# Peptides against a protein of PDB entry 5Z08: the designs that were tried, part 163

Target 1, 168 residues: chain A of PDB entry 5Z08
Amino acid sequence: RQKDEWAKKTSSLMKQLDWFIGEHLGAMLAAEELGGPVVGELMEIDPDDLSAGFNAHGKLKKATSQPDLDRRQRRIDDIWGPQDEQGQAHKRKRGADEALAASAEMRDLIEQLMNKLVEAGGDNSATYVEIPRESAAARFLVRSKVAMFHPNDARRLRLVDFGRDLDD
Target 2, 222 residues: chain B of PDB entry 5Z08
Amino acid sequence: GLPRLIDAIEEASKIPAKRRQTPIKPTIEKLTTHLYTHGASPDSLLRLADLLTLRNHLDQASLAAITRNLYPSSTVSDEVVLRFIGALGHGQLKPTLALQALFLRWLVMVYHLLENPGVLGQVYGVLFDLLDTAAIRPQLCHLLALVTRRKHVRPFRIQAILTLSRQTGGDPNLTGLLRVFKNYYPEIIVGDATKGRASAFKHPDPQWRQHLDEIQQRRSEA

## One batch from the design tools (peptide; made by RFdiffusion4, then SolubleMPNN)

Design b2_p18_7_s1 (from b2_p18_7, 8 letters changed)
Fold by OpenDDE base, seed 4:
Structure b2_p18_7_s1 (fold): chain B 168 residues (1-168), chain C 222 residues (1-222), chain A 18 residues (1-18)
Amino acid sequence: as target 1 above (168 residues)
Amino acid sequence: as target 2 above (222 residues)
Amino acid sequence: TDLEDQLRLMIEQIMLSL
């Protein structure tokens, strides 16, 4: 009885998570991957100012490279610019495809992270998933305090075990 | 019970140690033993937060002992959090910086038990402005690493961390906090300021965590 | 609650259910 209710609750939560990823999170992750706003906030800060980076003195570098500004601005303009109906349809399709891809990446990453946690049997060293890149999905999980990068290897990500892992 | 122990300590806290008829140490030991065994209810936590944060005649060792045994049996209210936050910084009426560091450590260790984690986000500026205080910086950076959201990552705060990192010779806790900021703005090129070792912000006390979990489990069974 | 907090809570619930 308790195991069955637990399994049912877990299954329900996973379905809710999958729904949440598909209906809400995927599009926002895709927007972040495309150089749009980070998930959940409209940037009040011009990304162009931050793209210049900071010098060793902590001052914003003057954006000397016009081309990188143009690429980000083009991406923003390509995301938000007034486009004609045909351009909007292609953009909507591409946006939908990117949202689906981002949703799939997030689901897969969560699944891998959960599987590694279960397989590790309490060995925190074995809970790391190797990630091919720092994706919007990976960054989001870290920002959400759901996952943590390995201290010495940014290619290794694990779930934060709120019960055990604050010690590693 | 715990309320009676708190009553006795509250009354003793009003009186200078030299004028107390009875030593408070045995009552503090009973309190800390009780807290270790059973934890503190939300109501008891509030009363204890007042004892810890308000200026009284309790000795620093007693205050530290209470703080080290301040296991919540339940959740931690916004009011309790705000008492500890209000106690931070410089001032003659504020607790010692050593005690403030223990409060920040406690907030880190109980962060998952906050009724409203967002309360710390609301006071983010107050916390951030204390980063120049070296004595509390390690625990403060750890707490900020938990609390930081994108809305908090502003250019002026990035610059403030970079400036303070230079001034401190690359404090690893500041580098750790800047790494958290970079999670929200991956495009932040920090250059030489991140060449230092970053703090991993590990749990401050594994044994304390384990014991907290045992106390929390007993509540779920009751 | 921001989206990050929602996901965190959902995962916390999942993990507590694991």
Scores: peptide ipSAE 0.167, ipTM 0.379, DockQ to the pose 0.350; fails the geometry check
Fold by OpenDDE base, seed 1:
Structure b2_p18_7_s1 (fold): chain B 168 residues (1-168), chain C 222 residues (1-222), chain A 18 residues (1-18)
Amino acid sequence: as target 1 above (168 residues)
Amino acid sequence: as target 2 above (222 residues)
Amino acid sequence: TDLEDQLRLMIEQIMLSL
């Protein structure tokens, strides 16, 4: 019942958030996961550019074969096979797939965080979500001051209780 | 030439100083003079890296003198880098911490000449785990500041540096490294203990750099 | 960033709706 009422009341906001994640945030999160710029440093990341990967300085790699690309970046370079039209289409598709995956990770993380907040019933100790890894999504939420890590365990993330912090 | 000097030092390094028929110091001086004038080729660098990193009967002053004059005439191979990295840490077979600090300083000064700078990124964990060793920490933080990329900045490493910074009373080199991490994660609260001046990680020896540049230029003209 | 502020405001609005 409370979850259903929450889902109904927040349905418009969740649709807006979902749209925002899908249309804007997903590509930036994917870029960050691929070793690109931090989310918000480069606002206009074409998902097609994600296929080029990023250098050690977070800049788009020019086509020079630097072999020391991390396994994700090797996967990107393996996508940068020969410049045949099929190769470019596969690259674009994979950039889009990484953006979709990043969007899904963000959506799932937000959903878990919100569900834990509702389930905790005001117990701050019960609001922590266990995260398997520090994702670009998790980092973005922390940078945004939307979430915080447990002081002693960086695998535990919770929403910041904006309701309490505004009343203090 | 340089190979013959290295041969003589390699043979002398197998024998305790008290049992040597000839003093090694004149040969070390000839080697260091040659290195200062001409630098070391990749092959010579590897042989010298073995002399510096492997346990032998050379005295610490000779090892330090060779390290201070270890100018590459060309590039520095991954193999040479890995010899120096493998020599870091505690152990009876390891070089002294003072010599390890010189090796780390050397790696900082020749970083731009590495054939593959990514090799240091591959051993990042090994370097990072040595941050508790106070004697090498200044040079280690400087090297890590050059090597650090986003993939290396992980929550456990952030927390490890923060903890170590508290334990050390805010070592400025650790604060400097945290500032490098903060470039990738702006949310890193460099806590009140880090209100100290962060190290700027300036080049450790401008004169050595200038002399290296002169040696490197001679190669481009040949 | 402006994006981070937007997301924060969106989530704040979501949380205030709880």
Scores: peptide ipSAE 0.157, ipTM 0.312, DockQ to the pose 0.212
Fold by OpenDDE base, seed 2:
Structure b2_p18_7_s1 (fold): chain B 168 residues (1-168), chain C 222 residues (1-222), chain A 18 residues (1-18)
Amino acid sequence: as target 1 above (168 residues)
Amino acid sequence: as target 2 above (222 residues)
Amino acid sequence: TDLEDQLRLMIEQIMLSL
């Protein structure tokens, strides 16, 4: 019931956020998850460029350098397999799929955080979402000062209550 | 002719006013009268842009008078545009903010005469980063409203406008620019600070426009 | 209204961090 009223009242804002996540943020989150730059360091990540992979310093690899054998690099290199036309098409598709996955993870995380805030009824202790991993999405929300980790448990994340912190 | 008037002003601009043998005001008046009657050719525009943008010994009233009468008789080159853009911002070697506001107003009024309107799109970042400068913000927002394309509407710029709009108490020019951004991205949330009246970015000087059109028409008939 | 305001602020902060 309260979730449905929230979803109805926030529907316009959520559509705007959903669009922003899908069109801009998802690709940057996917880049960070793939060992690329931190979200915001590279504002113009073409999903097609996600398909070049990142070096150990978070920079786009130029197509010609032989990959060093590190495991995350293998997933990048498996995304970045043989340089044939089919390999490039598969790479572009994987980059798009990673951006979609990152977008979905961010959407789901925001939804969970908002739901917990509504359910808690003003109890800050009940506002924590348990996160299975420290994702690029979770890190981004914390860096953005939108969310906070529990001081003793990095698996617990909550929204910052912007309404209460202004009166203290 | 116009070239000889520019030559005389260029030479006078190298000398401090107290050390000039002859007053420059009569030559400035002849120049502004000529510009009002005939406009400036592309070559003359470039020379005048250098006089207006480079540090020299001309007084602010003379520079403002030239800028107010800077009617192009033809097109405006990329080089002329870049001179005016390079003169924007803070610095001891840059023109006054009042003169910069006149340059931005001029660029708005001659935008349709640019040889390559895309040149302003290439320097979009330079223009956008000056939005915090209150003295030039009205004209800068108007110019950006003309120049903005989808490629310029980035998340960081959306946020920079939103932040600056809050900090300024909802400057109507920033709200106007944000409405231009919304044409490309309808989903842009305009916060409560932007519920205010947006600027419509009307032509800054209808009389100047009419006189420009008369000068331009004489060229098309020649 | 409070949740809409929180969501608005959240979106604004997300956009600020880019």
Scores: peptide ipSAE 0.218, ipTM 0.358, DockQ to the pose 0.052; fails the geometry check
Fold by OpenDDE base, seed 3:
Structure b2_p18_7_s1 (fold): chain B 168 residues (1-168), chain C 222 residues (1-222), chain A 18 residues (1-18)
Amino acid sequence: as target 1 above (168 residues)
Amino acid sequence: as target 2 above (222 residues)
Amino acid sequence: TDLEDQLRLMIEQIMLSL
């Protein structure tokens, strides 16, 4: 009931968010997942720093030499650069599929985070969502200061409550 | 239409109230009613921003009434944003601090409609340097809470806000902004300055938001 | 509501992070 009333009142904002995720953010999240530039920090982050991931505070991890993650990091230029027509069509399709997947992951994560915030009824300990992996979506929400990782568990993410967290 | 109402107000704004042949109030009421019903296009917003920010002969009540009804029907351009930012601070040519507080409140309420939200990040220093101005501080802290990114959280700004927080006896809005800074740098020791209640930076006017959403929805259906 | 405000702030933070 409260969730449905909230969904109705926020329907315009949710539509704007869904549009923004679909039209802009999803492609940038997919680019980050592929080892492209970090969403919103395109000019200041070396692609090599992207492979390191983010810590619980949304800071870049120091590059631990895990060699297997590096192979999937194709440069955005290699993904979007002028290749032969057939290679471009396959890359465009793959890029579109990855952007759709990233958009869906971002939408689902936001929904889970919002649901937990409503269900918690004021208990900050109950607001954590368990995430299966550190996604570009999760990292982006932390960088944007929309979400925070649990201090002791990087698999637990919650919304930043600008109203409640001030008394702690 | 709205352009003709703006034309009439622009012409009236050039003339001192005592020298006007007709009262401006009925034209302002027609403008505010039109804005409430239909919102303002980007072109109309720019013209209204000039009327609100440039020195003219309009009374403060009329300027405040226009600002309170300044619903965008679409997006808000960088040029419109920069007009309002350029109107902030102290000076004989600047709008009153009360009107500046309404402009900052408006920017908070229309933030999601900015064509380029990054424009506010570019003027971050200008906004931050106005934190000592008590009359606009609540709305300014709210806007800065939205705009602040890691690149803006510098040692000199951390020290400046800590100093100002101590000088103000722990203004809740400054404490709220310090919390935003602490999200970027958890190591920020806020000391005794944060023992006070911090502002949650809630939406300033839920009714205004709802009405804005209704105006914006009509655009998406057209 | 606090949740509407949270969502709005979230959208605003997302948009400014670009």
Scores: peptide ipSAE 0.214, ipTM 0.484, DockQ to the pose 0.082; fails the geometry check

Design b2_p18_7_s2 (from b2_p18_7, 9 letters changed)
Fold by OpenDDE base, seed 1:
Structure b2_p18_7_s2 (fold): chain B 168 residues (1-168), chain C 222 residues (1-222), chain A 18 residues (1-18)
Amino acid sequence: as target 1 above (168 residues)
Amino acid sequence: as target 2 above (222 residues)
Amino acid sequence: SELEDVLRTMIEQIMESL
């Protein structure tokens, strides 16, 4: 019921956001999840250097050519790896599937965040959504200053309350 | 009015306390009361920023009292921000580190009132290079957490935080800042780099915020 | 509505971050 009222009142804006997620943001989020550039900036850092991650000393890990590349790194290599003709079509399809998955994750996360805001009735402590993982979607909302993590639990995310968020 | 109080304090600031004909404390109390009630206009903020940041004969208690009551009635200009940023660091002409911590706390609390938040992004390097200064680090990390954008998150700065975190035994403010960086670089390992809990960067003073909101609301109604 | 304002602000923040 409250969800339906929210969906009705915000229908135009939500449709615009849904369109933007599907047409633009989903692909960028998928690229981030696959260890590509983070949404919004062409990193001057080589994607390969990023995929290697940072060690405990804040140095870029050398891309260890170890064959047990995490399934995600294999996905990066599958997206950015050598252009064999048959590889391009499979890469495009896989990229499209990952973009659809990222779009769905972003939509679901926004919906959950908005539902919790409505349910909380102004209690900021009740506005947290439990997230199963730190996703590109979650990080993007935090970078965009739309959401924030719980101070003590990175599995909890809530919408930013403009004017109150300085207290958290 | 506020301008006349500032004039009196400016003149008194040129004279050593022992040579003043009149005690400045009553004038400071009038100023702080006025600031608490009405806030400071952009012009008054600039004049007060100069009084707070430039070397003068005002005592530290008076400077701290002014800073704690420095409610903007309007926006905060780039010039005001740059006065406070220019007052940071070590040097004989710089304010005390205790006063610098109050300035950084103030910038955190008024961040949403900056005419151009991007001005802090332009001086990001200056702020970041002060992280080794323990006395201002808590407020500095909080301000950097607000200011940080992807363009600021660079490998050398990640390494600098990690190094400083190890040297400090895992300062929670540095861990908190590194968590902000992780939003831009997911591959950053926060937990293994620091044995400490991350700071949440809570609002430094909820009562101050509430009072600021009341002052700002009066402006929107005028 | 308050929710519409929240959603509008979210969209604005998203667009500004890109």
Scores: peptide ipSAE 0.364, ipTM 0.681, DockQ to the pose 0.071
Fold by OpenDDE base, seed 3:
Structure b2_p18_7_s2 (fold): chain B 168 residues (1-168), chain C 222 residues (1-222), chain A 18 residues (1-18)
Amino acid sequence: as target 1 above (168 residues)
Amino acid sequence: as target 2 above (222 residues)
Amino acid sequence: SELEDVLRTMIEQIMESL
């Protein structure tokens, strides 16, 4: 009921957001999930420098874990790169499926965050959504200053209170 | 009014305490009471920022009391922000590290009132290079967590914070800042420190926030 | 409504981050 009233009152804005997620954001989120560029400004940083990841010492991880990173970058290049026609159809289908999955995850996450905000009745401690994984969608909302992680639990995410809350 | 109180304190600040004809404490108390009740206008904030950041003969308790009551009645200009940023670090002409920590705490608490939040992003390097200063690190990490954007998250800064985290035994504030960096670079492995407590960067003073909101509301009604 | 304002602000923040 409250969900339906929220969906009706916000129908125009939510339709615009849903359109934007489906047409633009979903593909970018899928690229990030596959180990591509983070949604937003193309990092001037060579993907090779980032692809190696940073170890606990702030050093680039050496060559031994190359196969999985090369597989992720190859998957991105396979999805977004100019590859040959027949392999392209299956890869395009996989890319489209990943973009649809990322779009669905973003929509669901926004919905859960909004529902928790309504249910909490002003109690910021009750506004947290449990997330099964740190997704590109979750990271994007945090980068956008729309959401924040629980300080002690990266599995808990809430909306930023735009009317009141800096970080509680 | 507030300008006359500031004038009296500015004149007193030029004179060593032992050479003042009258104690300044009653004037400081009047100033802090006025600030608590009405806040400071942009012009008054600039004058107070100069009193707080420039070397003068005011005692540390008076400077701390002014800083704790430095409620903006309006917005905070870039010039005011830059006065406080320019006062950070080591040096004989700089304020004490305890006072610098109060300035950083103030910048966190008034961040939403900045005329241009981007000004802090322009001085990001200056702020980041001060992370080795333990006395200001908690508030500095909190401010950096608010200010950090993708353009600031660079490999050399990731390495610097990881190195400093090891050297400090895993300071929770550095772990909290590294978590902010991880939002922009998911591949950042926060080592076994992922089990460590990251700082929450919670609002440092909820009562101060509530009182600020009351002062700001009076402006919207006027 | 408060929720519309939240959603509007959310959209604005998303668009500014791109």
Scores: peptide ipSAE 0.356, ipTM 0.653, DockQ to the pose 0.072
Fold by OpenDDE base, seed 5:
Structure b2_p18_7_s2 (fold): chain B 168 residues (1-168), chain C 222 residues (1-222), chain A 18 residues (1-18)
Amino acid sequence: as target 1 above (168 residues)
Amino acid sequence: as target 2 above (222 residues)
Amino acid sequence: SELEDVLRTMIEQIMESL
């Protein structure tokens, strides 16, 4: 019922947002989630370079091969590296699947955040959604100043209260 | 009115306390009471920013009392912001670090009233370079957490925070700022660099906020 | 509605962040 009323009242704006997520934002979020560029900026910095840290002069250190970095870099290389035609087809399919997954995650997260805002009835402490992980979607909403993490718990996210932003 | 109180304090600020004909404390108390009740207009706010940031003969307790009651009745101009930013750091002509911490706290609490929040982004480098100053670091990290955008998150600044965090034994405010940076660069490892709890950057004074909101509401009704 | 205003603001913030 509340979902249906929210869906009805916000139907036009939500349809526009859903379209934008599906057509544009989902692919960018998927790229970020896979270790590609952060949404809205081409990474000037190789994630491996960031992980390797910087020297005292602010220059990149040589990437020390950490196994998990190798997995992420392999994923990036698997996603962005030159692959043969079969590899490109698998890569395109995987990229499309990841874009769909990222779109779904963003839509679900927005819906949860909006539902909690409605349910809380003005109690900001009750507006937090518990997120299973820090996703590209969650980070994007925080960067966009749409959402904020709970001060003490990075697993709790809420909408920014544009009327009360300073108290929580 | 507020302008006349500021006039009297400006004149008194030119004279050493021992040479003043009249004690300034009663005038400061009237000013702070007026500010608490009505707030400061943009013009009054600029004049008060000059009194707070420029070297004068006002005592630290009076300057702190004015700063604690510096409620904007309206918006905060770029000029006012730049006065406070220009007063930061080390120097014989600069305010005390304790007063600078109050200025940074004030900027955090009035951030939503800035006419142009982008002005702080333009001086981001100046703010960032002060992170080594321990006395202002908590409030500075909080302000930077509000101001930080993608354009500010650069490799050299990431490294600077990581280095300073190691040097400070994992200052929770630096960890908090690094967490803000992690929103823009997910690959930033916060935990390994800093075993400490991250600061949450909560509002510094909820009562001050509530009172500010009451002052701002009265303006919208007038 | 308040929800529409929130959603509108969200969309604006999203678009400004891109």
Scores: peptide ipSAE 0.355, ipTM 0.646, DockQ to the pose 0.071
Fold by OpenDDE base, seed 2:
Structure b2_p18_7_s2 (fold): chain B 168 residues (1-168), chain C 222 residues (1-222), chain A 18 residues (1-18)
Amino acid sequence: as target 1 above (168 residues)
Amino acid sequence: as target 2 above (222 residues)
Amino acid sequence: SELEDVLRTMIEQIMESL
C-alpha cells in the first residue's frame, strides 16, 4: 500500500529517472563494474594504473596475473581489445546485457533505499539497506551524495536525508 | 544590537586585558547570548571571523565561546570561509590549534549553508597538507570527507594518506577519509585491521544542528 | 510530498555528479 502510493505520487519523476538510468547511466555503470572508468570525469590517470590498484603501501600493484583481476581485465580487454567482427557483435551484446544488468541493479537499489526510508518512519537507524556487494551503483550514489554507507559496515547503505539528518 | 556589541569587542581586542578600563566578559556574554538567540548575519559573520582569526588580545575562552555560538542566520560567504581556512596551520600569527579545531568543526556544521561549497574544493590542497597536524586531524578529515570530489582524489594524495596512516598506526579518521577516496578508486585497499576503525564522520553536535535549524527556519518564515 | 522532494533531490544530485 505505502509502496503503491509512493510509486503513484512519484510516477513522473521515477519515469524520468528510469529513462535516464536506462539510456545513459546503465552503460557507464556497466563500464565501471567491468573495471572500466568510474562513472563521471576520467581523471588523468592511466587506466592501466587504475586497473592495477593500490596496495596497502599506496604503490600501484604491478598487474600480477591474479585470476580475479584477470577476469576484470579480460572484460576490459573484451571491451577495449582488438575487435574482430564476430567478437564485436558478441562484445556489443555482452555490453548491452551488462548495461541492462547495471540499470536493473541501480533501479533495484534506489527502490530498496526509498522503501527503507518509507518503512523507517523517520528512524534513520532503520533506513539502511543491506547490499550484497559494493557495486558501481552503490558507489555512484555515494559519490553523488545521494546515499551513504554505514560508518562501521560498508554492507549497509542508506539515503542521505536531505531534510533532516546529516550523520546521526 | 549585534553590530554595537561587535564594535565594543573589536575595540577591546586591541588592548591587553590588564590595560582595559572595563571587563570584556559581560560584553562577550551579551554577544554569545545574542548569537544563540538570533544568529549572525553575513556581515556580522565576517566581522566575527576577523575577530576569531586575526591575532588580538582576546582570551582563548572568549574566542572559543564566540565560535561555539557562531550560528549563521543565513548563508556563509566565501570570504568568511576563506578567513577560517587562512587561519589554519602553524604560525606565530595563527590561532591556537585548539581554536583551529573548533573552526574546522564549525565549517563541518555549516557546510550545507555555504553560498558556494566549491570554495572549499578550491582550497582542498591547503586543507589536505595539514593532515599531519594531529590536533586538527579529526575535524580536518571530516571536512575533507564532505569536500572530496573526483578531481581531488589523486595518486599522490592516496599515497600520502596511506603513508600517514602507517605512521599514525591507522588513525581512524585517515581510514575514514581513505574510505571516501575508495568511492572514486574502488581498487584502494583499506587494510582489514583498519576497516573496523574507520571514523563515521557523524555530525559533531546534534544539539547545535537542531538549534541552527531553528534559527534558519525563523528566517524563512520572516 | 516528502518522498517526491527526496526523489527530486536525488535526481538533481545525480545530474550534478555527471
Scores: peptide ipSAE 0.369, ipTM 0.704, DockQ to the pose 0.073

